# Peptides against a protein of PDB entry 5KEZ, part 146

Target 1, 320 residues: chain A of PDB entry 5KEZ
Amino acid sequence: NVAIYNPFRPWWERYQPVSYKLCTRSGNEDEFRNMVTRCNNVGVRIYVDAVINHMCGNAVSAGTSSTCGSYFNPGSRDFPAVPYSGWDFNDGKCKTGSGDIENYNDATQVRDCRLTGLLDLALEKDYVRSKIAEYMNHLIDIGVAGFRLDASKHMWPGDIKAILDKLHNLNSNWFPAGSKPFIYQEVIDLGGEPIKSSDYFGNGRVTEFKYGAKLGTVIRKWNGEKMSYLKNWGEGWGFVPSDRALVFVDNHDNQRGHGAGGASILTFWDARLYKMAVGFMLAHPYGFTRVMSSYRWPRQFQNGNDVNDWVGPPNNNGVI

## One batch from the design tools (peptide; made by RFdiffusion4, then SolubleMPNN)

Design b2_p19_5_s4 (from b2_p19_5, 13 letters changed)
Fold by OpenDDE base, seed 5:
Structure b2_p19_5_s4 (fold): chain B 320 residues (1-320), chain A 19 residues (1-19)
Amino acid sequence: as target 1 above (320 residues)
Amino acid sequence: MTYNEKLYKYYKERMDKVF
């Protein structure tokens, strides 16, 4: 991914890829392979956060400022380490003036335009699908068990399906022969927009963002909410079917969120309430559960916003 | 706008629709 120095090595630089090389601040490919092997040998499975909707931001300077030293040029859409060129992006397909998503009520913009300036890959092209599949298959062959698909809302479900159809079975050294990778898709569906979580049920599980938001409101006793109202928790609260749901109290994005909805999210900063929410989630049968492990950073609020929300994991001058 | 500013603007708007 790109190495960003302003602000200094933020967490979100990891979501701006310039290649599919397993070479980042977290380690190299050999170290990753070693970790996966050791985990599998004791029954711990690894799921990769796969960024396949986009490459880096369109405004990032060209050069070799990346975690593995690979050259890239966002201005010309040149990513030779893949390789991608201008033919592999949706710039000509997006019809907005800025090239970015401007209206989330337009499903075509949401999927064909740039998410906050991130160069949008043309996933309709078999070439692009194949390059992504090669990346994911390399991980499968190493021994990972599945994937979180980042920014799935911004990809056409059929394009995701086409990529998934190219994937290998899981590594038979650790998994039963013929096993398929476990897929869960990040789709933010809080209602009121044309893209629905149900559009993605055919590809695997989806994130249920209503879960953490609503649970936070109840645990905080906002708006007169009571724990007794959780008697029909799950589908009874309008959530997706249990067998399609990936549930969580917080994630790396919404623990940094703000506003009325963002404020409801419980995090480790609210230790007592957070433990109550996580305990409830683990005890209740609805959905497939995910527990967050995060880190403390020096929060600094200005006008209701944390100006240090960019801070990544603990590091020594950029070295993890 | 930075990456976070753009993303969180949309996130805030979405969450405010629910609450």
Scores: peptide ipSAE 0.029, ipTM 0.703, DockQ to the pose 0.071
Fold by OpenDDE base, seed 4:
Structure b2_p19_5_s4 (fold): chain B 320 residues (1-320), chain A 19 residues (1-19)
Amino acid sequence: as target 1 above (320 residues)
Amino acid sequence: MTYNEKLYKYYKERMDKVF
């Protein structure tokens, strides 16, 4: 991914890929392979956060400032380490003036235009699908158990399906023969927009962002809500079917006051209430649960927003 | 404007400062 130095190595640089090489701030491919092997050998499975909707930001300077040293040129859409070129992006397909998503009530914009400037891959192309599948299959070969698909809302479900259909079975060294990768898709559906979580049920599980938002409201006792109202928690609250739900109290985005869920989201900053929420989540049978492991950073609020929300995990001069 | 739209606008504005 892009190495960003202003601000200094933010967490979100990880979501700006320039290649599918397994070189990051966390280590190289050999180190990753070693970790996966060690984890699998003790029954801990690895699921990769796969960023396949886009490459890096369109305004990032060209060069070799990347975690694996690969050259890239966002201006010319040149990512030779893949390789991608201008033919592999939706620049001509997006019809907004800025090239970015401007109206989230327009599903076509949401899927064909740039997410906050991130170069949008033309996932309709078999070439692009194949390059992504090759990347994911390499990870499967290493021994990962599945994937979180980042920014799934911004990809057409059919394109995702086409990629998934190219995936190999899991590594039989650790998984039963014929096992398929576990797929869960990040889809922000809090209502009010045309793209629905149900659009993605065919590809795997989806994130249920209503879960953390509503649970936070209840535990905070906002709007007169009581824990007794959780009697029909799950589908009874309008959430997606349990077998399609990936549930969580918080994630890395809404820990920082953005993304989805708003101020109701409970985080480790509210330790007591957070423990209550996590405890409830783990005790309740609804959905597949995900527990967040994070870190503290020096928050600085301006106009209700943390200006230091970019701060990444503890590191040694950028190396994790 | 939906809540999601407001958040997306904020997020975009924040990212535009970086790019």
Scores: peptide ipSAE 0.029, ipTM 0.674, DockQ to the pose 0.672
Fold by OpenDDE base, seed 1:
Structure b2_p19_5_s4 (fold): chain B 320 residues (1-320), chain A 19 residues (1-19)
Amino acid sequence: as target 1 above (320 residues)
Amino acid sequence: MTYNEKLYKYYKERMDKVF
């Protein structure tokens, strides 16, 4: 991914890929392979946060300032380490003046325009689908069990399906023959927009962001909410079907206070209430549960915003 | 402001810092 130095190596630089090489501040490919093997050997399965909707920001300077040293040129849409060129992006398809999503009530913009400047891949092209599938298949062959698909609401469900149809079965060294990768899709659907979580049910599970938002409100006792109202928690609260839901109290985005769920989201910063929420989530049968493991950073609030929400995880390895 | 709007504002803000 792009190496960002202002601010200094933020967490979100990982979501600006310039290649599909397994080389970041988290480690190199050999270290990753070793970790996957060791985990699988003791029954711990690994799924990867796969960023396949886009490459890096359109305004990032060209060069080799990346974690693996690969050259890239956002201005010309040149990513030779893949390789991608100008033919592999949706620049000509997006009809907004800026090239970015301007109206989230326009599903076509949401899928075909850049998410906040991130170069939008033309997933309708078989070439692009194949390059992504090759990346994911490499991970499957290493021994991962599945994927979180980042920014899924910004991809057409049919394009996602086309990619998934190209995937290998899981590695038979650790998984039964014919096993399929576990797929869940990040779709932020809190209502009010045309794209719905149900659009993606055919591809796998979907993140249910209403879960953390509403649970936070209840546990905080906002708006007169009571724990007794959780009697019909799940589908009774308008959430997606349990067998399609991946649920969580917080994630890396809304942990920063500005994501889906707003101020109601409980995090480790509110330790007592957070433990209550996580305990409830683990005890309740609704959805497939995910528990967050994060880190502390030096928060500094200015006008209600944490100006240090960019701070990445602690790191002392030599891989930049 | 909707929850989604807040998220999009956050994304925009952090991306603008890169450019």
Scores: peptide ipSAE 0.031, ipTM 0.692, DockQ to the pose 0.619
Fold by OpenDDE base, seed 2:
Structure b2_p19_5_s4 (fold): chain B 320 residues (1-320), chain A 19 residues (1-19)
Amino acid sequence: as target 1 above (320 residues)
Amino acid sequence: MTYNEKLYKYYKERMDKVF
């Protein structure tokens, strides 16, 4: 991914890929392989946050400022480490003046235009699908158990399916023969927009962002909400089917006050209420549960926004 | 504008109206 130095190595640089090399601030491929092996050997499975919708931002300077030193040029859409070229992006397909998503009520824009400047990959192309599948298959062969698909809302479900159809079975050294990778897709669907979580049910589980948002309002006792209302928690609250849901109280985005859920989201900053929410989630049978493991950072609020929301995990001069 | 602010400004504004 791109290496950002202003601010100094923010967490979000990880979501701006310039190659599919397993070479990051967290370590090299051998170290990753070692970690996966050691985890698998004690029954801990690894799921990779796969960024496959896009490459880095269009405004990032060309050069070799990346975690593995790979050259890239966003301006010319040149990513030779893959390789990708201008033919592999949706620049000509997006019809907005800016090239970015301008209207989230237009599903075509949401999928074919750039997410806030992030260069949008042409996932309709078999070449692009194959390069992504190659990346994911390499991880599968190393021994990962599955994937979180980042920004799935911005990819056509059929394109995702086409990629998934190219994936290998899981490594039989640790998984039963013929096992398929576990897939869950980040789709923010709180209603009111044309793209629905149900569009993605065919590919795997989806994130249910209504879960943390609504649970937060209940536990905070907002708007007269009561714990007794949780008797029909799950589908009764309009959530996706349990067997399609990946549920969580918070994630790295909304823990910083951004994304789905707003101020209702409970985090470790509100320790008492957060423990209640997490305890309830783990006790209730609805959905596949995910527990957040995070870190503290020096928050500094200006006009209601944390100006330090970029701060990444504890590190030693950029090395995690 | 940070990456996080840029990406989720739309969603934050929308959710602030709902919650």
Scores: peptide ipSAE 0.030, ipTM 0.705, DockQ to the pose 0.072

Design b2_p19_6_s1 (from b2_p19_6, 12 letters changed)
Fold by OpenDDE base, seed 4:
Structure b2_p19_6_s1 (fold): chain B 320 residues (1-320), chain A 19 residues (1-19)
Amino acid sequence: as target 1 above (320 residues)
Amino acid sequence: SWAEEQYEKYRKRMVDLYQ
């Protein structure tokens, strides 16, 4: 991914890929293989956050400022390490003036235009699908168990399916022969937009962002909400079917006030309430659960926004 | 509704992060 130095190595640089090489702030491919092997050997499975909707931001300077040293040129859409060129992006398909998503009520914009400047891959192309599948298959061969598909809302479900159909079975060294990768898709669906979580059920599980948001309001006792109202928690609250739901109290985005959920989201900053929420989530049978492991950072609020929300995990001069 | 309120506030994720 792009190495960002202003601010200094933010967490979100990981979501600006320039290649599919396994070189990041966390280590190289050999180190990753070693970690996956060690984890699998003790029954801990690895799921990769796969950023396949886009490459880096269109405004990033060309060069080799990347975690694996690969050259890239956002201006010319040149990513030779893949390789991608201008033919592999949706620049001509997006019809907005800015090239970015401007109206989230327009499903076509949401999927064909840039997410806040991130160069949008033309996932309709078999070439692009194949390059992504090759990346994911490489990870599968290493021994990962599945994937979180980042920004799935911004990809056509059929394109995702086409990629998934190219995936190998899981590594038989650790998984039963014929096992398929576990897929969960990040889709923010709080209602009110044309894109629905149900559009993606055919590809795997989806994130249920209503879960953490609503649970937060209940535990905080906001708006007269009571714990007793959780009697029909799950589908009874309008959430997606349990077998399609990936649930969580918070994630890396909304613990910083981004994405979905807002102030209702419980985090480690409110330790007591957070423990209550996590405990409830783990005790309740609804959905596949995900527990957050995060870190503290020096929050500085200006006009209601944390100006330090970019701060990534503890690191040594950018290296984790 | 609550959902509509959340939608209005947070539907445009990562705007300030990636610009």
Scores: peptide ipSAE 0.024, ipTM 0.651, DockQ to the pose 0.081
Fold by OpenDDE base, seed 1:
Structure b2_p19_6_s1 (fold): chain B 320 residues (1-320), chain A 19 residues (1-19)
Amino acid sequence: as target 1 above (320 residues)
Amino acid sequence: SWAEEQYEKYRKRMVDLYQ
């Protein structure tokens, strides 16, 4: 991915890919392979946060300032390490003046225009689908169990399906023969927009962002909410079907006060309440659960906003 | 609406990628 130095190596640089090389601040491919093997051998499975909707920001300077040193040129849409070129992006499909999503009530813009400047891949093209599938299949062959598909709201469900149809079965060294990768899709659906979580049910599970938000309000006893109201927790609260839900108390975005959930989201900063929420989530049968493992950073609030919300995970092992 | 407010925060986060 792009190496960002101002601020210094933020967490979000990881969501600006310039190649599909497994060579990042998280480690190199050999280290990743080693981890996957060790985890699989003790029954711990690995899923990958796959950024396949886009490449890096259109305003990033061209060059080799990337975690694996690969050259890239956002201006010319040149990503030779893949390779991608100008033919592989939705520049021609997006009809907005800026090239970015301008109206989130227009599903076509949401899918075909750039997400805040991130170069939008033309997922309708078989070439692009194949390159993504090759990336994901490489991971599957290493031994991963599945994927979180980042920014799924911004991809057409049919394009996602086309990619998924190209995927290999899971590695038979650790999984039963014929096993399919576990897929869950990040879709922020709090209502009020044309794109719905249900649009993606055919591809796999979907993130249920109402879960953490509502659970937070209940545990915080906001608006007269009571724990007893959780008797019909799940579908009874208007959440997606249990077998389509990926549930969580917080994620990397909303623990920083951004994204879906707002101030209701419980995090490790609220230790006692957070443990209650996580405990409840793990005890309740609704949805497929995801537990957050994060890190502390020096929060600095200015005008109600943490100016240090960019701070990335600790890294002192020499990984570029 | 509440939903719109939350999504606005999401968009703000994404904009931060270019700071």
Scores: peptide ipSAE 0.028, ipTM 0.679, DockQ to the pose 0.076
Fold by OpenDDE base, seed 5:
Structure b2_p19_6_s1 (fold): chain B 320 residues (1-320), chain A 19 residues (1-19)
Amino acid sequence: as target 1 above (320 residues)
Amino acid sequence: SWAEEQYEKYRKRMVDLYQ
């Protein structure tokens, strides 16, 4: 991914890829392979956060300022380490003036335009699908168990399916022969927009962002909510079917107060309430559960916003 | 910087999604 220095190595630089090489601030491919092997050998499975909707920001300076040293040129859409070129992006399909998503009530914009300047891959192209599949298959062959698909809301479900159809079975050294990768898709559906979580049920599980938002409201006793109202928790609260739901109390985005739950989201900053919420989630049968492991950072609130919400995991001058 | 600008846009997007 790109190396961002202003602010200094933020967490979100991870979501600006310039190649599919397995070399980041977290380590190189050999170290990753070693980790996967050691984890699998003790029954711990690895699921990769796969960023396949886009490459880096369109205005990032060209050069070799990346975690693996690969050259890239966002201005010309040149990513030779893949390789991608201008033919592999949706610049010509997006009809907004800025080239970015401007209206989330326009499903075509949401999927064909750039997410906040991130170069949008032309996932309708078999070449692009194949390059992504090669990346994911490399991980599968290493021994990962599945994937979180980042920004799935911004990809056409059919394009996702086409990629998934190219995937290998899981590595038979650790998984039963014929096993398929476990897929869960990040789709933020809180209602009111044309794109729905149900659009993606055919590809795998989806994130249920209503879960953390509503649970936070109940635990905080906002709006007169009571714990007794959780009697029909799950589908009874309008959530997706249990067998399609990936549930969580918080994630890295809404932990920082960024949408998809807002101030209702419980985090480790609210230790007691958070433990109550996580305990309830783990005890209740609805959905497939995900527990967050995060870190403290020096929060500084200005006008209700933490100006340091960019801070990534603990590091030594950029080295993790 | 451009990076800061994109970050702010991202935050705005997330806020809009909550609505």
Scores: peptide ipSAE 0.028, ipTM 0.644, DockQ to the pose 0.847; fails the geometry check
Fold by OpenDDE base, seed 3:
Structure b2_p19_6_s1 (fold): chain B 320 residues (1-320), chain A 19 residues (1-19)
Amino acid sequence: as target 1 above (320 residues)
Amino acid sequence: SWAEEQYEKYRKRMVDLYQ
């Protein structure tokens, strides 16, 4: 991915890929393989956050400032380490003046235009699908158990399916023969927009962002909410079917006040309430649960916003 | 709406991504 130095190596640089090479600030491919092996050998499975909707931002400077040293040129859509070229992006398909999503009530824009400047891959192309599948299959062959698909809302479900159909079975050294990768898709559906979580049920589980948002409201006792109202928690609260839901109290985005949930989201910053929420989530049968493991950073609020929300995990000069 | 506000925060994060 892009190595960002202003601010200094933020967490979100990981979501600006320039190649599918497995060399990042966390380590190289050999180290990753070693980690996966060691984890699998003790029954801990690895699920990779796969950024496949886009490459890096269109405004990022060209060069070799990347975690693996690969050259890239966003301006010319040149990612030779893949390789991708201008033919592999949706620049010509997006009809907005800016090239970015301008109307989020237009599902076509949401999927075909750039997400806030991030170069949007032409996932309708078999070439692009194959490159992504090769990346994911390499990970599968290493021994990962599945994937979180980042920014799934911005990909056509059919394109996702086409990629998933190219995936290998899981590594039989650790998984039953014929096992398929576990897929959960990041889709922010809080209602009111044309794209629905149900659009993605066919590909795997979907993140239920209403879960953390509503649970936070209840635990905080906002708006007169009571714990007793959780009697019909799950589908009774309008959430997606349990067998399609991946649930969580917070994630890396809304932990920082970003994404779905806002101020209602409980985090480790509110330790007592957070433990209550996580405890409830783990005790309740609804959905597939995900527990957040995070870190403290030097928060500095200015006008209600943390100017240090970019800060990544504790690191040694950018290396985790 | 509340939902829209939350989504805008998501977008804000993404804006930071490409800067």
Scores: peptide ipSAE 0.028, ipTM 0.677, DockQ to the pose 0.076; fails the geometry check

